# Peptides against a protein of PDB entry 4N78: the designs that were tried, part 180

Target 1, 186 residues: chain A of PDB entry 4N78
Amino acid sequence: HFQVICRLLGYQGIAVVMEELLKVVKSLLQGTILQYVKTLMEVMPKICRLPRHEYGSPGILEFFHHQLKDIVEYAELKTVCFQNLREVGNAILFCLLIEQSLSLEEVCDLLHAAPFQNILPRVHVKEGERLDAKMKRLESKYAPLHLVPLIERLGTPQQIAIAREGDLLTKERLCCGLSMFEVILT
Target 2, 155 residues: chain B of PDB entry 4N78
Amino acid sequence: MAELQMLLEEEIPGGRRALFDSYTNLERVADYCENNYIQSADKQRALEETKAYTTQSLASVAYLINTLANNVLQMLDIQASQLRRMESSINHISQTVDIHKEKVARREIGILTTNKNTSRTHKIIAPANLERPVRYIRKPIDYTILDDIGHGVKW

## One batch from the design tools (peptide; made by RFdiffusion4, then SolubleMPNN)

Design b2_p20_5_s1 (from b2_p20_5, 9 letters changed)
Fold by OpenDDE base, seed 3:
Structure b2_p20_5_s1 (fold): chain B 186 residues (1-186), chain C 155 residues (1-155), chain A 20 residues (1-20)
Amino acid sequence: as target 1 above (186 residues)
Amino acid sequence: as target 2 above (155 residues)
Amino acid sequence: SEKEELRKLAKEIIEEIKSQ
């Protein structure tokens, strides 16, 4: 699904969606969530010591439940605050998944473009084969596919310029070193 | 352009008219030859004359057809060339626009990105200036990135 | 207009996220 979304939206669409999501997340964090956090901080127990281990896990849980009774009983926390937190979480996950899908698409594009850009795959040499000979064979095989040199030879100056720009755009992709998710987390 | 116009307006119509006229003339020649053969006392001479007229007429028609055909072919070639030029121009414009749109899109998305190799010590700061051209990372393509991609991707 | 359509789509996605 996310792959389809990435294909449909493209860079422009993804950017727009991400921007809007970030706005919403920011609004939620700075608004309702912040208010609840402040309120919670006010009602938090001033002193909460670790109970004795003799109480066991259930007893310890009960102890903390008692200490946080006012928080647990705060109905708005469960209904509004948690919902907003869920929304934020979902938004973050959405962004992550989009980025992953986009990266996959970009890598695929790079792989598909490689033969046309004088990028040869890593060669596995079988026993008895010379690496140099194999590389030469591959070079010879793919040489006619080198797009930019081909266009430089046969194309108009305008076509050459476009080909070069296209080649550059093809090579320069986000997956080569950029991350959106890290920005979202900040 | 002038050549195409000449072909369309003068040469091809002229050739068509000439061919039509030749048709009418051929009919007259045929009638003449038939009558001449019937009325002539020297049938052999009449036959030879008919043969000569037939050969001449066929040659003339063949010439007219050939000339017309060549002119039509030439016209089509010129038109095809014009269409190719137009196509090339349209393609060029289209590609230019697409590249531009792509660059704009990449700038926009680039604002939302940071370098993966940034040290943990450095606060990830979004580019402060939205108008600042997003720097593309020009690093060698590492296909090993595929090894880490695939976990959690929804298709 | 295209950008606006994309924004509408974004809003729709956001609403879907909110509904979950």
Scores: peptide ipSAE 0.104, ipTM 0.691, DockQ to the pose 0.806
Fold by OpenDDE base, seed 5:
Structure b2_p20_5_s1 (fold): chain B 186 residues (1-186), chain C 155 residues (1-155), chain A 20 residues (1-20)
Amino acid sequence: as target 1 above (186 residues)
Amino acid sequence: as target 2 above (155 residues)
Amino acid sequence: SEKEELRKLAKEIIEEIKSQ
């Protein structure tokens, strides 16, 4: 599903969606969640000492439950705040999945473009074959497919410019060194 | 352009008119030959003259048709060439627009990205000035990312 | 207009995310 979404939206669509998601996340964090955190800080016990370990895990839990009773019983926390946190989480996950899907699409594009851009695959050399000879054969095989040199030789100046720009755009992908997800996490 | 205009406005219409005039003239020649045959005391001579006129008339018509046909073909070739040039121009414009749109889209998404190599240090990542030529460190395209696509993992 | 349509789509996606 995410792959289809990435294909349909493209870079422009993904950018718009991500921008809007970031706005929503920012709004949630700086608005509702912040207000809840402030409220929670106000109701937080001023003095909360660690209970004696002799009470065991259940007793300690009960102690903290009692100390945090006002927080736990805060109905709006359970409904609105947690829902907002879930929304933030879902948004983050959505961004992650979109980025992953986009990266896959970009890699596929790069792979498809590679024969046309003088990018040769790593060749497994069978025993007894010279790596250099095999690479030379591959180079010779794909040499006619090198689009930019071909157009530079046969094309008009305008076509050459377009081909170069297209080549550059094909090579420049987010997966090569950029991450949207890291921005979202910051 | 001048050649096409000449073909369209002068040569082809002129050829059509010439062919029409030839038709009218052929009718006159036919009438003349008929009358000449009837009035001539030497029927054999009149017949030979008629044959000569017929042959000449047919040759003339054939020439006019051939000339007109060649002019029409030439016109079509020029028009086809013009259409190809227009197509090329439209294609160029289309590609330019597409590249521009792609650049805009990439700029927009680019502002939403950070460098993957940025160490986890909490430093206020200054907005990566888009202008820094991302030195394409040719990190070997890790093709292993595609390994997971083939195994039908429904993500 | 295209950007606006994309924004609408984004909003729909956001609403879907909220519903999950």
Scores: peptide ipSAE 0.124, ipTM 0.704, DockQ to the pose 0.850
Fold by OpenDDE base, seed 2:
Structure b2_p20_5_s1 (fold): chain B 186 residues (1-186), chain C 155 residues (1-155), chain A 20 residues (1-20)
Amino acid sequence: as target 1 above (186 residues)
Amino acid sequence: as target 2 above (155 residues)
Amino acid sequence: SEKEELRKLAKEIIEEIKSQ
């Protein structure tokens, strides 16, 4: 599903969606969640010492349950705050999944374009074969497919310019060195 | 452009008219040949004359058709070439617009991106101070401390 | 005379066809 979404939206659509999601997340974090956190901090017991180990695990649990009873019983915390947190989490997850899907698509595009852009795959050299000879053979094999040099030789100046720009756009992908997720987390 | 216009306005219409006129003339020639054959005492001569006129007329019509056909073909070739040039121009404009749109889109998404921190393989500087493994001195767990808490029957 | 006129006409027609 995310792959389809990425394909349909493209870079611009993805950007718009992510911007809106970021706005929503920011609004939730700075608004409702912040208010709840402040309220919770106010009602939190000022002194919560670790109960003595003598009470055992059940007793310790009960102790903490009692200390936090007012917080746990706060109905709005479960309904509104947790829902908002869920929404934030879902938004982050959505952004992550979109980025991952986009990265996969970009990698595929790069792989498909590579033969046309004088990008040769790393050659696995079998024992006994010279790396240089194999590389030369591959270069010779793919040389006719180099699109930009071909157009530079046969095309009009306008076509050459378009080809160069297209080549640049094809090479420059987000997956090559950019991350959107890191921006979402800051 | 001038050649195409000449073909469309003068040569092709002119050729069509010439062909039509030739048809009319052929009918007249046919009538003449028929009448000449009927009225002539020398039927053989009349037949030979008819053959000659027929051959000449057919050759002339064939020439007119060929000329007209060539002009039409030339017209079509010129038009096809013009269409190809227009298509090329449109494609160029379309590609330019698409590239521009893509650049704009990339700028927009680029604002939402940061450089992947290539975690420089921080040389795991082995902390110089290998904290000497604190010899786990197995202190024997003296379970006797629990003897006082449980209802254990003091034997 | 009619035959000659027709011959003349035929010749003119042929020449016209040749001249197009």
Scores: peptide ipSAE 0.006, ipTM 0.643, DockQ to the pose 0.004
Fold by OpenDDE base, seed 4:
Structure b2_p20_5_s1 (fold): chain B 186 residues (1-186), chain C 155 residues (1-155), chain A 20 residues (1-20)
Amino acid sequence: as target 1 above (186 residues)
Amino acid sequence: as target 2 above (155 residues)
Amino acid sequence: SEKEELRKLAKEIIEEIKSQ
């Protein structure tokens, strides 16, 4: 589903969606969630020491449950705050999945374009074959497919310009060095 | 343009009119030949005259049809050439627009990105300025990510 | 505009996220 969404939206659509999601996330974090966090900090025990390990896991849990009883019983925390946190989580997850899907699509595009851009695949040398000979053979095989040189030889100046720009756009992808998700987390 | 206009407005309509007139004339000639043959005491002479008129009329019609056909073909060739040129121009404009749109889109998404290779120690400087070219770091593409595609792995 | 349609779509996606 996310792959289809990425294909349909393209870079422009993804950018718009991500921008709007970031606005919503920012609004939630700086608004309601922040207010709840501040309120929670006010009701937090001033001193909460780690109980002795001799009390065991159940005793420790009970201790913390008692110390945080007022927080746990805070009705608004269970409803509005958790809902907002869920929304933020879903938004982050959505962004992650979109980025992953986009990266896959970009890799596929790069793979398909490689023969036309003088990018040779990694050559697996079989036993008995010289790497150099195989590389030369591959170069010779794909040489006629080099699009930009072909158009430079046969095309009009306008076609050459378009081909060069298209080639550049094809080579330059986000997956090569950019991440949106890291920006979302900051 | 002038040649196409002449073909469309003068030569082809003129050829069609000439052909129509020729048809009408052929009917008259046929009637004349029939009547002449019936009325003539010298049927052999009348027959020879009819043959001559028939040959001449057929030759004339053939010439008119050939001329008209050539003019129509020429017209179609000119129109086809014009359409091809127009198509080429439209395609060029379309490609230019698409490239431009793609560049704009990439700039828009680029502002939402940070460099993956930034060492943990370097403060993530979000490219604040719209004008900063998104620097793509060329890393070798790992195609192994595609190995699972098509083998039933739902992504 | 195409951009406005995309924004509308984004809003719909956001609403869907809020509903989950």
Scores: peptide ipSAE 0.117, ipTM 0.700, DockQ to the pose 0.809

Design b2_p20_5_s2 (from b2_p20_5, 10 letters changed)
Fold by OpenDDE base, seed 4:
Structure b2_p20_5_s2 (fold): chain B 186 residues (1-186), chain C 155 residues (1-155), chain A 20 residues (1-20)
Amino acid sequence: as target 1 above (186 residues)
Amino acid sequence: as target 2 above (155 residues)
Amino acid sequence: SEKEKLREIAKKIIEEIKSL
């Protein structure tokens, strides 16, 4: 379960795992896959024109199959190259799923922290209620929960500093503006 | 520290010794009173003396017990206060360490991230230097993504 | 170190990915 993995690893663990995966992907792409691609390019037909549409889909397919016969019959392509491509694909998928799971966790954390950080939910105005009155009511309801102001009033300087830093860390999340997946694809 | 040390090394052991000595003395007094009553021709006087000794002995023991109890309570209060202070200190250190670890972790993962709002046309600028603080862009949080998770309460 | 432990976990994950 990716959510469990995200919770257990945390930011540090996820970073380490992704770094190692990136190294592996890079190694596969620059090594074996690149070599196979070069070899394939050498055996590719120099001229491959689109056959006439009158041949129909089966005829066109057969044409391309014939043109690429040597490639399709290349035994090493089916074994080593495809395996490496599968590994790359799996690694990418893993990173995507981890990022998605992390984003969900971050959103949940933000949601849970919101009442304590003077972040009010979107107010749904019922019929007959004034938006301003409802907002004021919500503000008054959650005002006692504002953690940083509360600690600033009652806490020691050290506690205040920790509370502020904790508040900042709680608010700053990757899901708010950062993406790892785009970096992985480059 | 000096007060606690005095309680642990002098007052409480001293109180315990005093109480033990009192016990021994009470036994002697009891024996004396018994013998005195038996041997005395004036039984009424002997009884009154016994009552006096009994009252005195009870008062003394009560005083010793009360003093010892108070000293023990005081010792426990001091120790509890010390433990609370230590706990507070440990908690503060622990929180500081955790925050630091989290900051380090976020820097590490930040190196692996790019800005989501970067226009498709803009080259993905990876944060070049480890030392550059990853700037988070605050976007309005859409909580609707959680609607299908858990109890599905729409806010 | 904790970091080394995480690297070992990463290696295990990588091996699992390779087996898929």
Scores: peptide ipSAE 0.188, ipTM 0.709, DockQ to the pose 0.863
Fold by OpenDDE base, seed 2:
Structure b2_p20_5_s2 (fold): chain B 186 residues (1-186), chain C 155 residues (1-155), chain A 20 residues (1-20)
Amino acid sequence: as target 1 above (186 residues)
Amino acid sequence: as target 2 above (155 residues)
Amino acid sequence: SEKEKLREIAKKIIEEIKSL
């Protein structure tokens, strides 16, 4: 599903969606969640000491439950605050999954474009074969497929310019050095 | 452009008219040959003349058809070439627009990105002080401490 | 217009996320 979304939206669509999600997340964090956190901080016991181990696990649990009873009984916390937190979490997850899907798509595009852009795969050298000889063979094999040099040789100046720009856009992908997720986390 | 216009307006219509006129002339020649054969005392000569006129007429028609056909083909080739040039121009514009749109999209999404911090493999400088593994002294767990908790029978 | 369409899609996605 996320792959389909990435394909349908493209870079422009993904950007718009992420911007809107970030706005929503920001609004939730700075608004409702912040207010609840402030309220919770006010209701929090000023002094909560670790109960003595002598009370046993049930007693300790009951102690903390009692200390936090007012917080737990706050119905709006479960209904509104946790819902908002869930929404934030879902939004973050959505962004992560979109980025992952986009990265996969970009990698596939790069792989498909590689033979046309003079990008040779790392050659696995079997025992007894010279790496240089194998690389030269591969270079010779793919040389006719190099698009930009081909167009530079056969194309018009306008076509050459377009080909170069297209080549650059094909090579420059987000997965090569950029992350959107880090921006979401800040 | 001038050549195409000449073909469309003058050469092809002119060729069609010439062909039509040739048809009319052929009919006249046929009538003449028929009459000449009937009236001539020397039928063999008349037949030879008819053959000559027929051959000439056929050659003339063939020439006119060939000329017209060549002009039509030339016209079509010129038009095809013009269409190809237009297509190329449209494609160029389309590609330019697409590239521009993509650049805009890239800028927009780029604002939402940060550089992947390639964590320089900081050489985990092993802290020089290998904290000597604190000899795990197995202190026997004295479970007798639990004897006082619950219904345990004090032995 | 295209950007607006994308915004609408974004809104729908947001609503779907809220329902999860």
Scores: peptide ipSAE 0.195, ipTM 0.721, DockQ to the pose 0.888
Fold by OpenDDE base, seed 5:
Structure b2_p20_5_s2 (fold): chain B 186 residues (1-186), chain C 155 residues (1-155), chain A 20 residues (1-20)
Amino acid sequence: as target 1 above (186 residues)
Amino acid sequence: as target 2 above (155 residues)
Amino acid sequence: SEKEKLREIAKKIIEEIKSL
């Protein structure tokens, strides 16, 4: 599904969606969540010492439950705050999944373009075959497919310019060194 | 352009007119031959003259038709060539627009991206100053990412 | 208009995310 979404939206659509998501997340974080955090800080016990370990896990839990009773009983925390946090989480996950899907699409595009861009795959050399000979054979095989050199030889200056730009755009992908998800996390 | 215009405005219409004129002339010739045959005391001579006129008339019409046909074909070839050139121009414009749109889209999404931190340390990445040419360190495209796609693993 | 359409799509996606 995410792959389909990526294909349908393209870079422009993904950018718009991500921007809007970021706005929403920012709004949630700076608005409702921040207010809840502030409220929680106000109701936090001023002195919360670690109970003695002798009380065991149940006793310690009960102790903290008592100390945090006002927080736990804060009904709005469970309903609104957690929902907002869930939304933020979902948004982050969505961004992650979109980026992953986009990266896959980009890699596929790069792979498809590689024969046309003088990018040769790593060849597994069978025992007894010279790597150099095999690489030369591959180079020779794919040489006629090199689009930019072909157009440079046969095309008009305008076509050459377009081909070069297209080649550059094909090579320059987000997966090569950029991450949207890291921006979202910062 | 001048050649096409000449064909469209002068040669083809002229050829059509010539053909019509020839038709009218042929009718006159036919009438003449008929009358000549009827009035002539030497029917054989009149017949031979009629044959000669008929042959000449047919030859002239054939020539006119051939000339007109060739001009029409030439016109069509020129028009086809013009259409091809127009198509090429439109294609070029279309490609330019597409590239531009793609660049715009990439800029927009690029604003939402930062350099992949390969370093394990969660350093607070300062906002990627747009100005630093992201030296595309050609990291070898790890094609292994596609290994999982081919095996039908439903992600 | 295209950008606006994309924004609308984004809003729908956001709404869907909120419902999850």
Scores: peptide ipSAE 0.200, ipTM 0.717, DockQ to the pose 0.858; fails the geometry check
Fold by OpenDDE base, seed 3:
Structure b2_p20_5_s2 (fold): chain B 186 residues (1-186), chain C 155 residues (1-155), chain A 20 residues (1-20)
Amino acid sequence: as target 1 above (186 residues)
Amino acid sequence: as target 2 above (155 residues)
Amino acid sequence: SEKEKLREIAKKIIEEIKSL
């Protein structure tokens, strides 16, 4: 699903979606969530010591429930605050998944473009084969596919310029060193 | 352009008219030959004359057809060339527009990205000015990312 | 208009996220 979304939206669409999501997340965090957090901080017990281990896990849990009774009883926390937090979480996950999907698409594009860009795959040499000979054979095989040199030889100046620019755009991808998710987390 | 115009307006219509006229003339020649053969006391001479007229007529028609055909072919070649030029121009414009759109799109998404290699210690400073054309981080393509493809990465 | 369409899509996605 996310792959389809990535393909449909493209870079621009993804950017727009992420920007809007970020706005919403920011609004939620700075608005309602912040207010609830502040309120919760005010009602938090000033002193909450770790209960004795002799109470066991159930007793300890009960102790904390008692200490946080006012918070637990705050109905708006469950209905509004948690919902907003869920929305934020979902938005973050959405962004993460979109980025992952986009990265996969970009990798695929790079892979498909490689033969046309004088990028040869790593060759596994079988026993008895010379690496150099194999590489030369591969080079010879793919040499006619090198797009930019081909166009430079046969194309118009305008076509050459477009080819070079296209080649550059093909090589420059987000997956090569950029992350959107890190920005989202900031 | 002038050549194409000449072909379309003069040569091809002229050739078609000539061919039509030739058809009418051939009918007359045929009638003449038939009558001449019937009326002539020297059948051999009449036959030879008919052969001569037939040969001449066929030659003339062949010439007219060939000329017309060549002119039509030439016209088509010129038109094809013009269309190819137009196509080339359109393609060039289209590609230019697409590249431009792609650049814009990449700039837009670029502002939402940060370098992965930034050490955890450095505050990922979102570029302060959203309007600044995010410089394409031209980093060398790390093709090592493709290494995972061989191990069954489900795409 | 294209950008606006994309924004509308974004809004729909956001609404869906809110509903989850």
Scores: peptide ipSAE 0.189, ipTM 0.705, DockQ to the pose 0.825

